# Peptides against a protein of PDB entry 3T7K: the designs that were tried, part 27

Target 1, 248 residues: chain A of PDB entry 3T7K
Amino acid sequence: KAEKILARFNELPNYDLKAVCTGCFHDGFNEVDIEILNQLGIKIFDNIKETDKLNCIFAPKILRTEKFLKSLSFEPLKFALKPEFIIDLLKQIHSKKDKLSQININLFDYEINGINESIISKTKLPTKVFERANIRCINLVNDIPGGVDTIGSVLKAHGIEKINVLRSKKCTFEDIIPNDVSKQENGGIFKYVLIVTKASQVKKFTKLINDRDKNETILIVEWNWCVESIFHLNVDFTSKKNVLYQKK

## One batch from the design tools (peptide; aimed at target 1 K67)

Design b2_p16_8_s1 (made by RFdiffusion4, then SolubleMPNN; from b2_p16_8, 6 letters changed)
Fold by OpenDDE base, seed 3:
Structure b2_p16_8_s1 (fold): chain B 248 residues (1-248), chain A 16 residues (1-16)
Amino acid sequence: as target 1 above (248 residues)
Amino acid sequence: MEYDIGLNEKDQELPA
């Protein structure tokens, strides 16, 4: 069926998209539309796997979903597109108007607002955002909304190597792991990095660390600090936004 | 075919 529909076009574009969807297309596509998209070089995957070499995200806007946040770790993310790209493309293809010799859909007309060339260019860097910030090992409270597995998976996609889950009510100083990074000359390295949800956790962890390791550097942030860092593909250590405690 | 646009139970924003 797809071949017969596409036979009316003299030339077919190859978009070379390997994509996931978030905030759209949860019901999927019919068999004919999947075949059409495949013939146009558009492959849609249900889940993110590194082996699939994903290069595209479909979403109606910037979202704080697992898929959207992870898409910013693609190597590179080539396109972040609105679902209207697929909708308009399929509408044009299914249109019975005889006069269309070519598919006239430009990817650049469907860019997600706020994902600009500056963001896309940073996905071509050889390092991940937290790797560039010298954050390799973090402590994460076990009561974080969204769950430690999901949050941890996003953080790992962006260069966190080790995630230590802290049982907030029962943890001791010995449960807190250091951010084991070699002293690089040009960057403020924090020995202890923690993601917390409550002011009471800040008080607890600052006390535990300062009582046992008084002279060490500490960074305690909210999850939003990580999200903002991901959305910008840059860690801004000058910003106090979403920073709960900082000791240099 | 109508395509769905929006979040669902399996695809939600991570809370703040």
Scores: peptide ipSAE 0.630, ipTM 0.957, DockQ to the pose 0.923
OpenDDE base, seeds 1, 2, 4, 5: peptide ipSAE 0.629, 0.629, 0.630, 0.630; ipTM 0.957, 0.957, 0.957, 0.957

Design b2_p16_8_s2 (made by RFdiffusion4, then SolubleMPNN; from b2_p16_8, 5 letters changed)
Fold by OpenDDE base, seed 3:
Structure b2_p16_8_s2 (fold): chain B 248 residues (1-248), chain A 16 residues (1-16)
Amino acid sequence: as target 1 above (248 residues)
Amino acid sequence: MEYDIGLNEKDKELPP
């Protein structure tokens, strides 16, 4: 059926999209529309797998979803598009107006607001955002909303190698792992990096670390610090936004 | 066919 629908076009674009969707298309597509999209070089996947070499995200806007946050780790993310791209494309293709020799839909007209060329360009870098920030090992409190597995998976996608889950009520200094990075000349390396949820944890961990390792650098942030860093594909160590404690 | 746009129970934003 798709072939017959597409046969009215003299030329078909190849969009070369390997995409996931977030905040849209949860009900999926009908079989004919999937076939149409496939013939146009648009492949939509249900889940993120590294093997699929995903290069696109469909979302109505910037979202704090696992899929959206992970899409910014694609190598590269070529396109971040509004779902209206697919909707308008399918509408044009299903339109019985005989006179359309070509599909006239430009990907650039459907960019997600706030995902600009500067962000896209950073996805072409050989390193992930937290690798560039010299953050390899973090401590994550076990009571984090969203769960340690989901949060940890997002952080790993962005270059954090080791996530140490802290039992916030029972942990001791010995449970806190250092961020094992070689001292770089440019500074900005924190020996202890922690993601916490509440002020009582800041007080606890700062005390534990300072009592046992008084001269070491500490960064304690909320989850939003990580999210903002991901959305910008840059860690701004000059900003105090979402930083709960910093000791240089 | 109408396509859904929005978040759902399976596709939700991570809390702050």
Scores: peptide ipSAE 0.617, ipTM 0.957, DockQ to the pose 0.917
OpenDDE base, seeds 1, 2, 4, 5: peptide ipSAE 0.615, 0.616, 0.616, 0.612; ipTM 0.957, 0.957, 0.957, 0.957

Design b2_p16_8_s3 (made by RFdiffusion4, then SolubleMPNN; from b2_p16_8, 5 letters changed)
Fold by OpenDDE base, seed 3:
Structure b2_p16_8_s3 (fold): chain B 248 residues (1-248), chain A 16 residues (1-16)
Amino acid sequence: as target 1 above (248 residues)
Amino acid sequence: MSYDIGLNEKDQELPS
């Protein structure tokens, strides 16, 4: 069926997209539309797997979804596109207007607002955002909204190697892991990095660390600090936004 | 065919 529909076009574009969707297309596509998209070099996957070499995300806007946040870790993310790209493409293809010699849909017209070339260019870097920031090991409170597994998975996609889950009510100093990075001269290296949800946790962890390791560097942030860092593909250590405690 | 646009129960924004 797809072949018959596409036979009206003299030339077919190859978009070379390996994509996931977030905030759109949860009901999927019919078999014919999937075949059409495949013939145009558009492959849509249900889940993110590193082996699939994903290079595209479809979303109506910037979203704080697991898929969207992870898409910024693609190597590279080539395109972040609005779902209207697929919709308009399929509409044009299914249109019975005899004189369409070519598909006239430019993917650049469908870029997600706020995902610019500067962000895309950073996905071509050989390192991940938290790796560049010298953050390899973090402490995460167990009561974080969204769950430690999901949040941990996003953080790992962006270069955090080890996530230590802290039982906020029962943890001691010995439960807190150091960020095991070599001292670099020009990088803000924090020995202890923690993601917390409450001011009471800040007070607890700062006390535990300062009582046992008084001279060490500490960074305590909200989840939003991580999200903002991901959306910009850069950690701004000069910003106090979403930083709950910092000791240099 | 109408395509859905929006979040669903399985595709939610992570809380702040």
Scores: peptide ipSAE 0.630, ipTM 0.957, DockQ to the pose 0.923
OpenDDE base, seeds 1, 2, 4, 5: peptide ipSAE 0.628, 0.628, 0.627, 0.627; ipTM 0.956, 0.956, 0.956, 0.956

Design b2_p16_8_s4 (made by RFdiffusion4, then SolubleMPNN; from b2_p16_8, 5 letters changed)
Fold by OpenDDE base, seed 4:
Structure b2_p16_8_s4 (fold): chain B 248 residues (1-248), chain A 16 residues (1-16)
Amino acid sequence: as target 1 above (248 residues)
Amino acid sequence: MEYDIGLNEKDKELPA
């Protein structure tokens, strides 16, 4: 059926998209539309797997979803597109108007607002955002909204190698892991990096660390600090936004 | 075919 529908076009574009969707197309596509998309070089995946070499995200806007956040870790993310790309494409293909010899849909017209070439270019970097920031080992409180698995998965996608989950009420200093990064001369390396949810946790962890390791550098942030860093594909250590405690 | 656009119970924004 898809072949018959596409036979009216003299040339078919190859978009070369390997995509996931967030905030759209949860119900998926019918078999014909999937086949059409596949013939146009558009493959939609349900889940993010590194082996699939995903290069595209479909979303109506910038979202704080797991998929969207992880899409910014694609190597590279080639396109962040609005779902209207697929909608308009399929509409054009299913249109009975005789004279369409070509599919005239430019994917560049469907870019998600706020995902510009500057962001896309950073996904071509050989390193991940937190790797570039010298953040490889973090401490994450177990009561983080969204869950440690989801949050941890996003963070790992962005170059955090080790996530230590802290039981905030029961943890001791010995439970806190250092950010094991070789001192590169030019970057403020924090020995202890923690993602927390509450001011009480800041007080607790700062006390635990300062009592046992008084001279060490500490960065305590909210999850939003990570999100902003991901959205910009850059860690801004000059910003105090979402930083709860910093000791240099 | 109507295409769904929006978040759902399985596709949620992570909290702040």
Scores: peptide ipSAE 0.579, ipTM 0.953, DockQ to the pose 0.916
OpenDDE base, seeds 1, 2, 3, 5: peptide ipSAE 0.577, 0.577, 0.578, 0.575; ipTM 0.953, 0.953, 0.953, 0.952

## One batch from the design tools (peptide; aimed at target 1 C21 K67)

Design b2_p17_1 (made by RFdiffusion4)
Pose (drawn by RFdiffusion4):
Structure b2_p17_1 (pose): chain A 234 residues (1-94, 102-181, 189-248), chain P 17 residues (1-17)
Amino acid sequence: KAEKILARFNELPNYDLKAVCTGCFHDGFNEVDIEILNQLGIKIFDNIKETDKLNCIFAPKILRTEKFLKSLSFEPLKFALKPEFIIDLLKQIHQININLFDYEINGINESIISKTKLPTKVFERANIRCINLVNDIPGGVDTIGSVLKAHGIEKINVLRSKKCTFEDIIPNDVIFKYVLIVTKASQVKKFTKLINDRDKNETILIVEWNWCVESIFHLNVDFTSKKNVLYQKK
Amino acid sequence: SIEEKANEIEKDTQLEE
């Protein structure tokens, strides 16, 4: 059936996209539209799996979804495209000349896309390997944790902020000895006291979640930035 | 329509603090 629709074309391009959509196409398309996309070398997965080697993201703009943040750890991310690409493409299909250049997500330029080819992840490059994360983090620890691990963090230690003792805090073994992601000023006080009491001479970095988000959007941890840094001892 | 689905950002959770 989709072949009939495509039989009217002399030649079909191979867009070679393995993509997820975020902020768009939250189920699929109709079955015909889907089979057409595959015939054009466009495959859209429901969720991100490391072994599918996704290279593309469809999104109306830069978004803070788990999908958009994880797309910045594709190996490599080749295309970050507005949904209008698929829209214009299916409109024309129903010769094919829709191109991959007229549909960039504004704010995601080549300099950022290119960093996804780097042989390291953003937090791996920053020597942030093992972190502590408060249990009450917005988005929940499982999701935030998955995003941070997708960006080079190997160990996520979750702290029940009200209950945890110093012994629960894991060092950042790879440089900050202790890295914590927190929500409340009430947590900064408790953690700096605990660590200062028990490991006075060591280094600490305490940041908000937004510090990690900014680092991912820039694919760079800027240690000279005070933005979203709640406490540091270096 | 496919156009109505092009911008459904509200259906996704934004990981804002």

Design b2_p17_1_s1 (made by RFdiffusion4, then SolubleMPNN; from b2_p17_1, 9 letters changed)
Fold by OpenDDE base, seed 1:
Structure b2_p17_1_s1 (fold): chain B 248 residues (1-248), chain A 17 residues (1-17)
Amino acid sequence: as target 1 above (248 residues)
Amino acid sequence: SLEDKADETDKFLQLDL
């Protein structure tokens, strides 16, 4: 069926997209449309797997979903596109009136607002955002909304190697892991990095660390600090936004 | 909205602080 529909076009584009969707296409696509998209070099996957070599995300806007956040870790992310790309493409293909010799849809017209070339270019870097920031080992409180597994998975996708889950009520100093990064000469390295949800946790962990390991560097942030860092594919250590405690 | 449907199917990682 798809071949018959596409036979009216003299030339078919190859978009070379391996994509996931977030915030759109929840009902999926029918078999014919999937085949049409496949013939145009558009493959849509239900879940993110590293083996699939994903290079695209469809979303209506920048979203704080697991899929969206992880898409910024693709190697590279080639395109972040609005769902209207697929909608308009399929509409044009199914249109009987258009004696279209060619599909006239440009990917660049459907870019998600706020995902610019600067962001896309950073996905071509050989390192991940937190790796570049010298954050390899973090402490994560167990009561984090979204759950430690999901949050941890996003953080790992962005270069965090080890996630230590802290039991907020019973945590001692011995439960807190250091950020084991070899001192690079030119970069601010925090020995202790923590993601917390409450001011009481800030007070607790700062006390535990300062009492037992005096003069060490500490970074305590909210999840939003991580999200902003991911959205920019850059950690701005000059910003106090979403930083709850910092000791240099 | 497309956004409302997203909330149902995708795990949003918003923290209410």
Scores: peptide ipSAE 0.197, ipTM 0.745, DockQ to the pose 0.275
OpenDDE base, seeds 2, 3, 4, 5: peptide ipSAE 0.125, 0.114, 0.135, 0.175; ipTM 0.710, 0.709, 0.712, 0.732

Design b2_p17_1_s2 (made by RFdiffusion4, then SolubleMPNN; from b2_p17_1, 8 letters changed)
Fold by OpenDDE base, seed 5:
Structure b2_p17_1_s2 (fold): chain B 248 residues (1-248), chain A 17 residues (1-17)
Amino acid sequence: as target 1 above (248 residues)
Amino acid sequence: SLEDKADETDKYTQLVL
């Protein structure tokens, strides 16, 4: 069926998209449209897998979904597109106007607002954002909104190697893991990095660490600190935004 | 809205208030 529909075009574009969707296309695509998209070099996946070499995200806007945040870890992310790209493409293809010799849809007309070439270019870097920031091991409180699995999965996609989940009410100093990174000469390294949700947790963890390891460096942040770092693909250690406690 | 449908199928990292 798709071949017959596409036969009216003299030349078909190859968009070379391996994509996931977030905040759009919840009902999926019919079999014919999937086949059409595949013939145009557009493959949509349900889930993110590294083996699929994903290079595209479809979303109506910047979102704080697991898929959107992970898309910024693609190697590289080539395109961040609005769902209207697919909608307009399929509309043009299904149009009964006999005389369309070519599909005239430009990917660049459908860019997600706020995902510019500067962000896209950073996805070509050989390192992940938290790797560049010398953050390898983090402590994450177990009561974090979104759940430790989702949050942890996003953090891992962006270069966190080890996520230690803290039972906030029951944890002791011995439960807190250090950020085990080799001292690079030019980078501020925090020995303890923690993501917390409450001011009471800041008080607890700062006390536990300072009572047992008094002279060590500590970074305690909100989840929003991580999100902002991901959206910019850069960690700004000069910013106090979403930083709850810092000891250098 | 497209947003309302997103809440059912997508994993969010923050409670969308």
Scores: peptide ipSAE 0.238, ipTM 0.703, DockQ to the pose 0.255
OpenDDE base, seeds 1, 2, 3, 4: peptide ipSAE 0.224, 0.234, 0.232, 0.234; ipTM 0.694, 0.702, 0.702, 0.702; seed 2 fails the geometry check

Design b2_p17_1_s3 (made by RFdiffusion4, then SolubleMPNN; from b2_p17_1, 8 letters changed)
Fold by OpenDDE base, seed 1:
Structure b2_p17_1_s3 (fold): chain B 248 residues (1-248), chain A 17 residues (1-17)
Amino acid sequence: as target 1 above (248 residues)
Amino acid sequence: SLEDKADETDKYTQLDL
């Protein structure tokens, strides 16, 4: 069926997209449309797997979904596109009136607002955002909204190697792991990195660390600090935004 | 800014259910 529909075009583009969708196409696509998209070099996957070598995300805008945040870890992310790309593409292909010899849809016209070339270019870097920031081991409170598995999965996609889940009520100093990064000469390394949800946790963890491991460097942040770092594919240590406690 | 657009999204990371 798809071949018959596409036979009216003299030339077919190859978009070379391996994509996931977030905030759009919840009902998926029919078999014919999937085959059409496949013939155009567009493969849509339900879930993110490293083996699929994903290079694209479809979303209406910048989102804080797991898929969107993880898409910025693709190697590289080639395109972040609005769903209207697929909608307009399929509409043009199914149109009986258009004696179109060619599909006239440009990917660049459908870029998600705010995902610019500066962001895309950073996805070509050999390192992940937190790896570049010398953050490899973090402590995560167990009461984080979204759950430790989802949050942890996003963080791992962006270069966190080890996630230690802290039980907020029963946590002791011995439960807190250090950020085991070899001292690079030129970079501010925090020995303890923590993601917390409440001011009471800041007070607790700062006390525990300062009482037992004096003079060590501490970074305590909100989840939004991580999200902003991901969206920019850069950690700005000069910003105090979403930083709850910092000791250099 | 990217930050301004991020603030327009849900405060919490959502699972794509």
Scores: peptide ipSAE 0.082, ipTM 0.765, DockQ to the pose 0.098
OpenDDE base, seeds 2, 3, 4, 5: peptide ipSAE 0.066, 0.030, 0.030, 0.036; ipTM 0.756, 0.635, 0.704, 0.683; seed 5 fails the geometry check

Design b2_p17_1_s4 (made by RFdiffusion4, then SolubleMPNN; from b2_p17_1, 9 letters changed)
Fold by OpenDDE base, seed 4:
Structure b2_p17_1_s4 (fold): chain B 248 residues (1-248), chain A 17 residues (1-17)
Amino acid sequence: as target 1 above (248 residues)
Amino acid sequence: SLEDKADETDKYQQLVQ
C-alpha cells in the first residue's frame, strides 16, 4: 500500500532521520504511514537506545521530558523538529492532487523554537555537558520528583558517571560521595555535588559535610539547574539561578 | 512510564517556579 501511494512521486527525499517523539503522536502511526516514513528515510523509535544512533527529536516545543532532555545528548542531534513536519509530509503524500511530482517539505522549516544551531553544534562536541563541567559523581536525593531512575538516566546521558542516591531522612556523611575528578588548573571543581528538593535538605547536607570536611567545596542545586544546563549544553557556574548552596 | 515521570517532574517544577 505504501509503495502504491509513493509511486506517484518521481523522486523521494531521504531525510535520514532516526527519531524519537515526545509530547506528540501519543497514538502512534498506522502501519502504512510508518512504511511511508521509512521509505523517506524517517525511522521513529519508541525508546532511546545508544545503538540506534538517534539523531532527531520530534516535539511541539522544548519539553522537560526524559526523551527531550536525552535528545540533547545525541551524537549529534541533527534535527529537533515540530510534529507538523510529519503531519504536513503525510498530508502531502496522501493528497489526491495528481500534480505533485515531488514532496515539497523542508525540514528546516519545522525547527523547534529555541533549539538553534548553537545548541545543535554543541551536540557535536566530543564531551557531554556535565563532563565538560567536571561533574562526574553526584548525590541525588531519593524524593526527587520524577524519580531517581528517570532523573539519573538523563544525567548519565549527559556525562554523569555515578549517581549516588541519598535517603534524605536516614543518610549520614558517610553516605555522601565525592565528585572524584582530577584537579584541572582552570576549572571550578566541586568535591561534593548534590541535587536536592527542599531547603531542609540543604541545611542537613551542608551541616553534615561542613562538620566532617570543613574546607571542601560544595555545590547544592535544584533539578532545574541541571535542566537549564542541558538546555544550554553549558554549565554556567557564574549563575546563581537554581543554586541553593555553593562553597568554593 | 518514564516519560510520565518526567512530565510529573516538569509539572512540579513549573509549580515551584
Scores: peptide ipSAE 0.022, ipTM 0.620, DockQ to the pose 0.092
OpenDDE base, seeds 1, 2, 3, 5: peptide ipSAE 0.023, 0.022, 0.021, 0.021; ipTM 0.612, 0.599, 0.600, 0.528; seed 1 fails the geometry check

Design b2_p17_2 (made by RFdiffusion4)
Pose (drawn by RFdiffusion4):
Structure b2_p17_2 (pose): chain A 234 residues (1-94, 102-181, 189-248), chain P 17 residues (1-17)
Amino acid sequence: KAEKILARFNELPNYDLKAVCTGCFHDGFNEVDIEILNQLGIKIFDNIKETDKLNCIFAPKILRTEKFLKSLSFEPLKFALKPEFIIDLLKQIHQININLFDYEINGINESIISKTKLPTKVFERANIRCINLVNDIPGGVDTIGSVLKAHGIEKINVLRSKKCTFEDIIPNDVIFKYVLIVTKASQVKKFTKLINDRDKNETILIVEWNWCVESIFHLNVDFTSKKNVLYQKK
Amino acid sequence: SADPEEELGEEQEINLP
């Protein structure tokens, strides 16, 4: 059936996209539209799996979804495209000349896309390996944790903020000895006291979640930035 | 079908190059 639709075309391009969509196409398309995309070398997965080697993301804009943030750890991310690409493509299908250049997500330029080829992850480059994360983090620890691990963090230690003792805090073994992601000023006081009491001479970095998000969007941890840094001792 | 989606955390302005 989709072959009939495509039998009208002398030659079909191979777009060679392995993509997830975020902020768009939240189920699929109709079955014909889907079979057409595969015939054009476009495959859209429901969720991100490391071994599918996704290289593309469809999104209307830069988004803070788990998918968009994780797409910045593709190896490599080759295309970040507006959904209008698929829309214009299917409109024409129903010769093919829709191109991969007229549909960039504004704000995701080549300099950022290219950093996904780097042999390191953003937090791995920043020597942020093991972190503590408060249990009350918005988005929940499982998701935030998945995003941070996708970006080079090996150990996520979750702290029940109200209950945790110093012994619960894991060092950042790879440089900050202790790295914590927190929600409340009430947590900054508790943690600096606990660590200062028990490990006075060591280094600490306490940041908000937004510090990690900005680092991902830039694919760089800027240690000279005070934005979203709640406490540091270096 | 894909899983439902949410914006994560409090959103802020980020100046990208």

Design b2_p17_2_s1 (made by RFdiffusion4, then SolubleMPNN; from b2_p17_2, 6 letters changed)
Fold by OpenDDE base, seed 3:
Structure b2_p17_2_s1 (fold): chain B 248 residues (1-248), chain A 17 residues (1-17)
Amino acid sequence: as target 1 above (248 residues)
Amino acid sequence: SQPPEFELGEPVEIDLP
């Protein structure tokens, strides 16, 4: 059926998209539309797998979903597109107007607002955002919204190698892991990096660390610090936004 | 039906005293 629909076009574009969708297309696509998209070089996957070499995300806007946050870790992310790209493409293809020799849909007209070439270019870097920031090992409180597995998976996609889950009520200093990064001369390396959810946790961990390891560097942030770092593909250590405690 | 996708983290203003 798809072949018959596409046979009216003299030339078919090859978009070379391997995509996931977030915040759109919850009902999926019908079999014919999937086949059409496949013939145009558009493959849509249900889930992110590293083996699929995903290069595209469809979303209506910047979202804080697991899929969106992980898409910024693609190698590279080629396109971040609004769902209207697919909608308009399929509308043009299903249009009975006989005279369309070509599909006239430009990918660049459908870019997600805020995901510009500066962001896309950073996805071509050989390192991940937290790797560049010298954040390898973090401490994560167990009561984080979204769950430690999901949050941890996003953080790992962005270069955090080790996530230590802290039982906020029962943890001691010995439960806190150091960020095992070799002292680079020019990088503000924090020995202890923690993601917390409450002011009481800031007070607790600050006390535990300072009482036992008084001279060490500490970074305590909220989840939004990680999100902003991901959205910019850069850690801004000059910003105090979403930083709950910092000791240099 | 895909499970509802949730946005990770609401802007929680942690008022630090």
Scores: peptide ipSAE 0.296, ipTM 0.788, DockQ to the pose 0.283
OpenDDE base, seeds 1, 2, 4, 5: peptide ipSAE 0.294, 0.295, 0.289, 0.295; ipTM 0.786, 0.788, 0.708, 0.789

Design b2_p17_2_s2 (made by RFdiffusion4, then SolubleMPNN; from b2_p17_2, 6 letters changed)
Fold by OpenDDE base, seed 1:
Structure b2_p17_2_s2 (fold): chain B 248 residues (1-248), chain A 17 residues (1-17)
Amino acid sequence: as target 1 above (248 residues)
Amino acid sequence: SQPPEFELGEPIEIDLP
């Protein structure tokens, strides 16, 4: 069926997209449309797997979904596109009215607002955002909204190697792991990095660390600190935004 | 049906005293 529909075009584009969708196409695509997209070099995957070498995301806007956040870890993310790209493409293909000899849909017309070339260019870097920031090991409170598995998966996609889950009510100093990175001469390495949800946790963890490991560097942040770092593909250590406690 | 996608982290306004 797809071949018969596409036979009216003299030349078919190859978009070379390996994509996931987020915040759009919840009902998926029919079999004919999937085959059409496949013939145009557009492959849509249900889930993110590193083996699939994903290079594209479809979303209506910047979202804080697991898929969207992880898409910024693609190597590289080539395109972040609005769902209207697929909609308009399929409409053009299914249209009987116009003797279109060619599919005339430009990917660049469908860019997600706020995902600029500066962000895309950073996805071509050989390192991940938290790797560049010398954040290898973090402590994550167990009561984090979204759950430790999902949050942890996003953080790992962005270069955090080890996530230690803290049971906030029962946690002792011995439960807190150091960020084990080689001391680079240029500073900016925090020995203890923690993501917390409550002011009471800040008070608890600062006390535990300062009482047992005096004069060490501490970074306590909200989840939004991680999100902003991901969206910018850069950690700004000069910003106090979403930083709950910092000791240099 | 794909599981409902949730946005991770509404701004928790932690009023730091």
Scores: peptide ipSAE 0.298, ipTM 0.769, DockQ to the pose 0.284
OpenDDE base, seeds 2, 3, 4, 5: peptide ipSAE 0.293, 0.292, 0.288, 0.292; ipTM 0.772, 0.770, 0.707, 0.772; seed 4 fails the geometry check

